# Ledger of designs, part 54: peptides against a protein of PDB entry 7Q4I

Target 1, 281 residues: chain A of PDB entry 7Q4I
Amino acid sequence: HENSTIAERLYSEVRVLCWIMTNPSNHQKKARHVKRTWGKRCNKLIFMSSAKDDELDAVALPVGEGRNNLWGKTKEAYKYIYEHHINDADWFLKADDDTYTIVENMRYMLYPYSPETPVYFGCKFKPYVKQGYMSGGAGYVLSREAVRRFVVEALPNPKLCKSDNSGAEDVEIGKCLQNVNVLAGDSRDSNGRGRFFPFVPEHHLIPSHTDKKFWYWQYIFYKTDEGLDCCSDNAISFHYVSPNQMYVLDYLIYHLRPYGIINTPDALPNKLAVGELMPEI

## One batch from the design tools (peptide; made by RFdiffusion4, then SolubleMPNN)

Design b2_p13_2_s2 (from b2_p13_2, 7 letters changed)
Fold by OpenDDE base, seed 2:
Structure b2_p13_2_s2 (fold): chain B 281 residues (1-281), chain A 13 residues (1-13)
Amino acid sequence: as target 1 above (281 residues)
Amino acid sequence: SFEDELEILKEIK
């Protein structure tokens, strides 16, 4: 028997719409496995594609396919969400069809924040954008107010947001959000450990897995260490997770238990006022 | 991995 009372409370109080970046060639190969694993723990799950798929619940956006169209797809996805689903959730997660997300840990991080606070979270990178931007691969989550500002204030203004569909989608949305005063939040836990990861767990947990010259160490906004201190006990996302690994992670996180160990969750923090952030670490 | 690095670089650049 398992006690999920706190998780059930957060499911109702911290509503998350997850939209998955995918394409028609990945509907069966990748996206279907997101739907069958971590995606079922979202309050609402939508697959953003170029073709409709009723079995998957995929939306056909008016965009082309390929990496050069990712920014265009992101803009159209958030326009679609704002038009049809802005009141269906409090928070709006972008993830790829090879991203794995522990949605309960994301709700825990988001709990103190008002969805009317203009803020977004993810793996923060420091280049190109003064306040930083969130890595596209790790996934990023916008408050309802952040989505409103992005769609209503930023997108219609070419001086605030890039009008063409070219460029790195994560950098471009980061520029747009900064220009409408959406804050790039700190997603680290109370120990200063990250929660959103642009690679699989092995790449972060194993010391010296990457060279010291690896670009990631120059891009990361907050100083981080490799090894056991790399990752929060309440980590939220990992990227480059294969379809098979999604089922493995579901088993390891939600089913496999060390007999005789009872984990007592930390108390929930106090809720913040609108516009208030947690203190910087 | 090297492959992961290349994929992320393609998304950022």
Scores: peptide ipSAE 0.015, ipTM 0.535, DockQ to the pose 0.231; fails the geometry check
Fold by OpenDDE base, seed 3:
Structure b2_p13_2_s2 (fold): chain B 281 residues (1-281), chain A 13 residues (1-13)
Amino acid sequence: as target 1 above (281 residues)
Amino acid sequence: SFEDELEILKEIK
């Protein structure tokens, strides 16, 4: 028998709305597998598309499809969330239809923060944005206040936020958020290990999987190690996860147990005041 | 895919 008392408490106290970036061609191929795996652990799950799908609970946003429209889709997704769902959660996660998320680990990271603090978390990259920006593929989570500032203050002002729909989605939202003083948080654990990952576990856990000249090493905001020390024991997300791998991860994380090994959770940290961040490590 | 991310990054240059 499992004891989920702490997880149930965090489910109630740290409410997360997850929106999934998808398209009509991926509703059956990818998005439905998110719904059947990690997406069921969100407090609210919405699929943002260009076509409605009642089986999936997909929303038809007024945007075109293709890479050149991802920024447009992100803007419309957050506008939709602000209009219909801003009070349904405390935190608002963007993920792709091939991102896998351990929602309980995200709630643990977010627990000390006020949703009224203008902050967002993810895999922080250093180029293009002075404070950094969060990798789109790894997924990123905005506080309720961050969503408010993005939709109400940034989007209506072309000087603060790009009005056209072109550009890299993650860079553009990063610029907009910086311009309204939403802080790019540090998602690393107390040991300095990352929690949001832009690749599959295999690519992070296996040393020398990538060339030293690989762009990732130039983009990562915080110095990271390779191998088993790359990743937090409380990792939150991985990207490029196939539909089949989502079910494998669900089994490995939530079902498969080594007999006789009991995990005891760490104590919850003290809650921070509004506007306060955890010290950088 | 990794190629997809590289293409997104190429569109930023």
Scores: peptide ipSAE 0.021, ipTM 0.668, DockQ to the pose 0.129
Fold by OpenDDE base, seed 1:
Structure b2_p13_2_s2 (fold): chain B 281 residues (1-281), chain A 13 residues (1-13)
Amino acid sequence: as target 1 above (281 residues)
Amino acid sequence: SFEDELEILKEIK
């Protein structure tokens, strides 16, 4: 027996379209496992590829394959979403085909925000973009207004958004969004713990797993610690999650229960006005 | 960045 009343409410009030970046070689190897696990908890799930796959619900974008085309694929994905799906959701998540997402925790984070607020969330990095940008691997979520500004205002203007398809996808979208005054939000919880993670849980939870010289510690926008204090109890995403690990995480998060422990959710915060953000911690 | 993430995979694997 489980009480999902609050989760069901948030499912209806905080609608999320998830688009998954994939390629034809990964449709069966990776993408289908997203669809069978966490992706089923999105209000809408779309796989963005270079080839159509009706079984997967994959869209063939007019882009080439390869790592140097990821920025091109992101631009075409958001153009497709704006044209066909902008009213199907309030929030629009980009994830990779090896990203795992706890969608209920994302809805909880997003609940106070208006989808008409020009904001996006993820794992914020500090280099290259003044306000920061969101890590591509951890996944990032745009408000409906952020998508509108990106597609309608930024993409058509080469002075605001890079016209070629080269460059780091996450940095380039970060530059474009900043140039149209989309705010890089703070995704940390009330305790200052992160919610979006560019690595597997093990890499964040184990102290001294990485050298202090590791680039991640120079890139992270907010100070974070290793160990149990690294991660919110309401963490949203992890990256480099294998297909097998997705099923393990689904079992551990949604099925495995310690008998006699009942989690009571915190009260929902008050809704913010359009353009208002939560105070930074 | 995606390129930086790839460097991680090379160092951890």
Scores: peptide ipSAE 0.028, ipTM 0.720, DockQ to the pose 0.451
Fold by OpenDDE base, seed 4:
Structure b2_p13_2_s2 (fold): chain B 281 residues (1-281), chain A 13 residues (1-13)
Amino acid sequence: as target 1 above (281 residues)
Amino acid sequence: SFEDELEILKEIK
């Protein structure tokens, strides 16, 4: 029998709205599997699409489909969230329909932070944005204040936020957020291990899986190691997770247990004041 | 994989 008391507490105290980037062609192929796995652990789950789907809880945003419209869809998604759901959660996660998220680990990371702190977290990349930006594929989470600043302060101002729908959505939101003083947080654990990952676990855990010339090593904001030390024991997300792999991960993380091994959770850190960040590691 | 690299590159371009 599992004791979920702390997880239940965090579910109540660290409310997360998850919005999933999807399209009508992926509602059945991908998005429904998010809903049937990790998405059920969000406080609220919304699928952002170009077509409504009542079974999926998909919203039809006024945007076209295709990779060239991802930035447009991201802008409209956050506008929709701000208009309809800004008080339904404290934190607002963007994920793709092939992102897997351990929501409990995200709540643990977010616990010390005020949702009124203008901050967002994810896999931080260093190019294009001075403070860095969060990888789109790994998923990124905005505080309520970050969403407010993005929608109310950044989006209406073409000098602060790109009006066109073209461009890399993660870079563009990163620029917009920086321009309204939303801080790019450090999502690493106390050991300096990453929590948000733009690839599947296999790609991060296996040493020398990628060439040293692989772009990822030039993009990562923080130095990371390969192998078992690549990833926090409290890792939050992985990308390029197939629908079948989502069920495998769900089983491995939430059902499969080695008999006789009991994990004791770390103590919760002290809560930070509004505007305060955890010290750099 | 090469596919993963291409997908991410397409998200950045």
Scores: peptide ipSAE 0.022, ipTM 0.671, DockQ to the pose 0.232

Design b2_p13_2_s3 (from b2_p13_2, 9 letters changed)
Fold by OpenDDE base, seed 2:
Structure b2_p13_2_s3 (fold): chain B 281 residues (1-281), chain A 13 residues (1-13)
Amino acid sequence: as target 1 above (281 residues)
Amino acid sequence: SFEEELKVLEEIR
């Protein structure tokens, strides 16, 4: 028996639509395992593909497949969301079909923010975009207002947003969002630890797993440490999680318990006004 | 970027 009262409250108050970047070849191999694990904890789950799949709830977007079409797929995905689902949620998460997300931890991070605040969160990188951009692999979450600004203000204007479907998806959306004054938020916890991760837990938790020349250390917007202090106790996402690892993570996070240890959650912070951000740490 | 992330994982594995 567990007490999920606070999690249930946040499920109702912080509504999240999760859209999963996938393709027809991955519907059975990867995407279905997202649906059977962490995706079931989203308020709404949609798979964005090039082919329809009624069993998966996959949408056929008018895009080609391949790495060079990821930006095109992202644009069409958010257009689809804006047209059909903008009022179905408060926050809109992009994830890959090999991203694992602890949705309850994301709701906790988002709770103080108004969905009418033009903000988005993820693993912030510093290159290419002045305010930074969010790593595509770690997943990123837009407020409802951020989606509106992206689709209505940015996408129709080639001066604000790249019209071609080529380019790095995460960088291009980051440029577009900056150009319409959507703020790149700070997703770190109160101890300054990250919540969105572009790799599996092992790669972040184990010291000396990467050398100092590893690109990640040059890209990360906020200074971070290796080891146990790398990652928030309320971490949100990890990337390159295999289908089998998704079931393992589900078991470890939601079922496995150390007997006799009871965690008391921190009190919820005060809600922020529209346009207000949490103080940077 | 996603492409850079993949290159690194291939090198680590």
Scores: peptide ipSAE 0.028, ipTM 0.712, DockQ to the pose 0.334
Fold by OpenDDE base, seed 5:
Structure b2_p13_2_s3 (fold): chain B 281 residues (1-281), chain A 13 residues (1-13)
Amino acid sequence: as target 1 above (281 residues)
Amino acid sequence: SFEEELKVLEEIR
């Protein structure tokens, strides 16, 4: 008895390819649970690994494993996407195998934007990159034009992109994207609440959960609060979500309903022109 | 950065 008409419309009009950062040791432990939960709501789902797995739909990228190769894996993942899948979607999400994403909320945020606008979204951090960069753990989404610029213009130029595979993955892609004029967008809702989160819901929802000296408060680009005002009602992602928690979140978000409460979605905003961003909050 | 995030979480757990 659920009405999903508008969600179905957005599924068709705001196509999302999700690629999941994983490794062979996590195919069964973590990645398959993404595929069985939120990943099934992507238009295309690909697992980026160092070994092929046909059951998982995992791709073997020409990279080594380990923390020092995450940047290398990201570069090869986007090269693979550009070569094989650039026209299969409008937007391209990077997530980890312990990231949970509400894809419908991401489509809602992205709806007004043209995929030909050079922009990307996520949890914006302020250090290292002038315009900011998106937290790797929270996941980040590139427009089709952003992917094109990254792969075609940035990656081939060692002055624009780090040529070796070392470094913080999220910072390095942030530097590259800035160097090719891909804009670091604002993912906050109309109330100024965040949508992409680098931790589990509990860490954001509980007031004073962390000390004010915690690095997160120094890194966050936009001022944020704790408690119920921390997070948009249309939040998109959380990180450090265990496989069991993914199934719990799927149940809570898509199945559990308070009887007698009906939510009516807000009207969709007007579409923006190519190169246009939403007004600053 | 992602690496810093992981390190801090490992320290607080």
Scores: peptide ipSAE 0.028, ipTM 0.707, DockQ to the pose 0.437
Fold by OpenDDE base, seed 3:
Structure b2_p13_2_s3 (fold): chain B 281 residues (1-281), chain A 13 residues (1-13)
Amino acid sequence: as target 1 above (281 residues)
Amino acid sequence: SFEEELKVLEEIR
């Protein structure tokens, strides 16, 4: 038996809508496995595609497929959310159909923040955007106010947000959000360890997996270490997770336990006022 | 960027 009382409280108080970036060719191959694993722990789960799928609960957005249309799909996805679902959650997560997310850890990170604070979180990168932007693959989460500002203030103004559907999706939303004063938050834990990861656990946990010239080290906004000290004990996401690995992670995180070891959760922090952020480390 | 991430992984595979 397990005690999930705190997790159940956070499920009610920190409501998360998860939207999954997918395409018709990946509905059965990838997206279905998100729905059967971590996606079931979201308060609401929606798959954003170019074709409707009633079994998956996929929405057909008015966009084409391919890398050149990812930015267009993101814009239409958030427009759809704002029109139909803005009051169904407090926070709005974008993830890919090969992103794995520990939703309870995300709720823990978000708990002190007001959803009326214009902020978003993820794996922060430093190029192209002055305040930084969040990696698309690691997934990023917007507050309700951030979604409102993006859809209502940024998207209608070509001076604030790119009207074309081309470009790097994560960079373009980062530019738009900065232009409407949505803050790029710090997702690190109290020890300065990251929570959102753009690769699989193996790539982050194994020292010297990549050389020093690997682009990631030039892109990461906050300095990070390799090995076991790379990652928070309350990590939130990993990217490039295969369908089979999703089931493995689900088993390891939620079912497999070392007998005789009991995890005692930290106390919840005090809630912040609207517009307040946790101090950067 | 997302596009750069994909490119690197495709090269490793």
Scores: peptide ipSAE 0.028, ipTM 0.708, DockQ to the pose 0.400
Fold by OpenDDE base, seed 4:
Structure b2_p13_2_s3 (fold): chain B 281 residues (1-281), chain A 13 residues (1-13)
Amino acid sequence: as target 1 above (281 residues)
Amino acid sequence: SFEEELKVLEEIR
């Protein structure tokens, strides 16, 4: 009924480790639903917490809980990944326990890039970091080289990376990555449509959903529109997705089909050399 | 930022 040959190829060639930001109170409420939905499509799935959970495959990081510790948790998570899992994948996705990700679309975006290229992708924001930084909620994906540079070069140097655990985690990692020449990539499709989204689909798809003064419009690095043209047909992530909505999205994306409509996938682009990015649109 | 995103969600929910 379904031909998944290309998806299977990309699963093997574009290996993704997904780590999920969670806490012990959300293991059952949120994280397990990630595991039961989109997380199963990662090559490896790890939940980063403050408590171990063998059923969930959660790791107890040596950090406290709360928003003021998210930066600390992010640092420890990537240290853990580098120490134990750096060769288990080519790309390393951070997502929240209320982020939904279409992993196949992420593999498609990442396919041309070398994992040895120091690059990361997500929903790019323009404030605070010259090259931009990736929204924490939308999730962001680092190449293997980006993880190496972050852990080995940035984290040990207080001049390059904030030693304190306070601050917005997405901004702080963005600063650190810039300081070690990890490039903030453009995740937009060939039509200039975004792929990583910091809100639920409804908030992006409905025109005039937000006030023009809404902070998001001042933060977004690339100009974007509302409505159906807001989002790539190969969108990768949405944030603030409830546990119930994860199952709905799984059904809509992977099971529900309009009879008689067959989508032909676009041809894969040529692979880029190490250090090369896709041309600007 | 993540903090700003959460603030908006709290206002919408």
Scores: peptide ipSAE 0.029, ipTM 0.716, DockQ to the pose 0.363

Design b2_p13_2_s4 (from b2_p13_2, 10 letters changed)
Fold by OpenDDE base, seed 5:
Structure b2_p13_2_s4 (fold): chain B 281 residues (1-281), chain A 13 residues (1-13)
Amino acid sequence: as target 1 above (281 residues)
Amino acid sequence: AQEERDKILEEIR
């Protein structure tokens, strides 16, 4: 008895390819649970690994494993996407194998933007990159044009992109994207609440969960609060979500309903022109 | 930067 007409429209009009950062040791432990939960709501789902797995739909990238190779894996993942899948979607989400994403909420945020606008979204951090960069763990989404610029213009130029595979993956891609004029967008809702989160919901929802000296408060680009005002009602992602928690979240978000409460979605905003962003909040 | 953030996260868990 659920009406999903608007969600179905957005599924068709705002196509999302999700690629999941994983490794062979996590194919069964973590990645398959992404595939069985939120990953099934992507238009295309690909697992980026160092070993092929046909059951999982995992791709073997020509990279080694370990923390020092995450940047290398990201570069090869986007090269693979550009070569094989650039026309299969409008937007391209990177997530970890312990990230949970509400894809419908991401489509809602992205709806007004042109995929030909050089922009990307996520949890914006302020250090190291002038315009900011998006947290790797929270997941970040590139427009089709952003992917093109990254792969075609940035990656081939050592002055624009780090040529070796070392470094913080999220910082390095942030530097590259800035160097090719891909804009770091604002993912906050109309109330100024965030949508992409680098921790589990509990860490954001509970006031004073962390000390103010915690690095997160120094890194966050936009001022943020704790408690219920921390997070948009249309939040998109959370990180450090265990496999079991993914199934719990799927149940809570898509199945559990308070009887007698009907939510009516807001009207869709007007579409923006190519190169146009939403007004600053 | 990422390594530093990861260490802090491990300490709070």
Scores: peptide ipSAE 0.037, ipTM 0.752, DockQ to the pose 0.513
Fold by OpenDDE base, seed 4:
Structure b2_p13_2_s4 (fold): chain B 281 residues (1-281), chain A 13 residues (1-13)
Amino acid sequence: as target 1 above (281 residues)
Amino acid sequence: AQEERDKILEEIR
């Protein structure tokens, strides 16, 4: 009933390690639902916590809990990945335990890029970092080279990367990555539509859901629209997705089909050379 | 700006 040949090819050629930001109180409430839904489509799935959980496959990082420790946890998570898993994948996704990700769409976006290119993708925000930074909630994905540069070149140097664990984790990693010449990529599709979203689909799809004073409109790096044209047909992520909504999204995306409509996938683009990015739209 | 962003995000959750 389904032909997944291309998806299977990309699963092999575009290997993704997903690490999930969580805490012990959310192992059962949130994280396990990631594992039971979209997380199963990652090549490797790791939950980064402060306590070990063998059932979840959670790692106990040497960090405290709370929002003020998220930057510390992010640093330790990528250190852990570099030490234990840098060769297990080509791309390394950070997501929250309330982020939903369509991993196949991410592989499609990443396909032309070399994992040796120092680049990362997500929902790009414009403040604080000259090239922009990726929204933490929408999730962001680093190339293998980006992880290497972050851990080996940036983290050991307090002039390049903040030593303290305080601050907004997404801004801080964005600063560090810029300082080691990791490029903030453009994740938009060929029509200029976004793929990574810091809110649930409803908040992006419904026109005038927020007023013009809403911070998001001042933060977004690229011009975006509301309504059905807000989002790529190959959207990758949404944030603030409840556990129940994860199962709904899994059903809608992977199971529910309108009878008689067959979607033919676009041809894969040509692969880029190391260091090359897709042309700007 | 970041504090405002965080406050709004908490309200959306």
Scores: peptide ipSAE 0.039, ipTM 0.756, DockQ to the pose 0.563
Fold by OpenDDE base, seed 1:
Structure b2_p13_2_s4 (fold): chain B 281 residues (1-281), chain A 13 residues (1-13)
Amino acid sequence: as target 1 above (281 residues)
Amino acid sequence: AQEERDKILEEIR
């Protein structure tokens, strides 16, 4: 038996809509496993595709398939959310069909922030965008106000947001959001450890797993360490998680327990005013 | 940029 009272409170107070980037070929191979694992902990879960699937709850967006259409799909996904679901949640998470997310840890991070604050969170990268942008693979979460500004203010203006569907999806949304004064937040915990990760846990936890010349070390906005100090105890996401590994992670995080160890959660922080961010570390 | 990142990641796998 476990006490989930605080998690249940946050489920009600920090409502999250998760939309999953997928395609028809991955509905059965990948997306259904998201639905059967971490996706069930979202307040609302929608799969954004090019074909409708009633069993999966997939939406057919008016876009083509392929990596060159990811930006187009992201624009249409947020347009769809704004039109149909903007009041169904406070926060709006984009994830891939091979991203694993601990939604309770995301709610904990988001709790002090107002959804009317124009902010978004994720794994922040430094190139191309002055304030930084969030890695597409690690997943990123927009406030309700950020979604409004993106869809209503940025998308209709070619000077603020790229009208073509080509380009790196995460960079392009980052440019658009910056142009409408949506802030790229700091998702690190109080110890300065990251919460959103663009790779599997193994790649972050094992020291010297990658060469120092690896692009990731040049792209990260904040300094990060390798090993056990790489990751927050309240980490939120990992990318390149296979369907099988999603079930393993679900078991390890939610079911497997070391007997005799009881974790007491930290107290919730004070809520911030609209437009206020947590102090930088 | 994303395509380059994806290619490099495929090489590390």
Scores: peptide ipSAE 0.041, ipTM 0.764, DockQ to the pose 0.578
Fold by OpenDDE base, seed 3:
Structure b2_p13_2_s4 (fold): chain B 281 residues (1-281), chain A 13 residues (1-13)
Amino acid sequence: as target 1 above (281 residues)
Amino acid sequence: AQEERDKILEEIR
């Protein structure tokens, strides 16, 4: 038996809509496995595609497929969310169909923040955008106010947001959000460890997996360590997770337990006022 | 930038 009372409280108080970036060729191969694993822990789960799939609950957005259309799909996805689902959640997560997310850890991070604060979180990168932007693959979460500003204020103005559908999706949304004063938050825990990761756990946990010239070390906004000290005990996401690995992670995180070890959760922090952020470490 | 990042990752795999 387990006690999930705190997790159930956060499920009710920190409502998360998860939208998954996918395409028709990946509905059965990838997206279905998100739905059968971590996606079931979202308050609402929507798959954003170019074709409708009633079994998956996929939405057909008016966009083409391919890497050159990812930015277009992101714009249409958030327009769809704003029109149909803006009141269904407090926070709005974008993830890829090969991203794994521990939703309870995300709710814990988000708990002190007001959804009316214009902020978003993820794995922060430093190039191209002055305040930084969040890695697309690691997934990023917008407050309700951030979604409103993006859709209502940024998207209609070509001076604030790119009208073309080309470009790096994560960079382009980062530019748009900065232009409407949505803050790029700090997702690190109290020990300065990251929570959103653009690679699988193995790539972060094993030292010297990549050389010093690897692009990631030039892109990461906050300095990070390799090995076991790389990652928060309350990590939120990993990218490039295969369908099979999703089931493995689901088993390891939610089912497998070392007998005789009991985890005691930290106390919840005080809630912040609208517009307030946690101090950066 | 995203396409370049993806390509580099594919080369490492």
Scores: peptide ipSAE 0.039, ipTM 0.762, DockQ to the pose 0.529

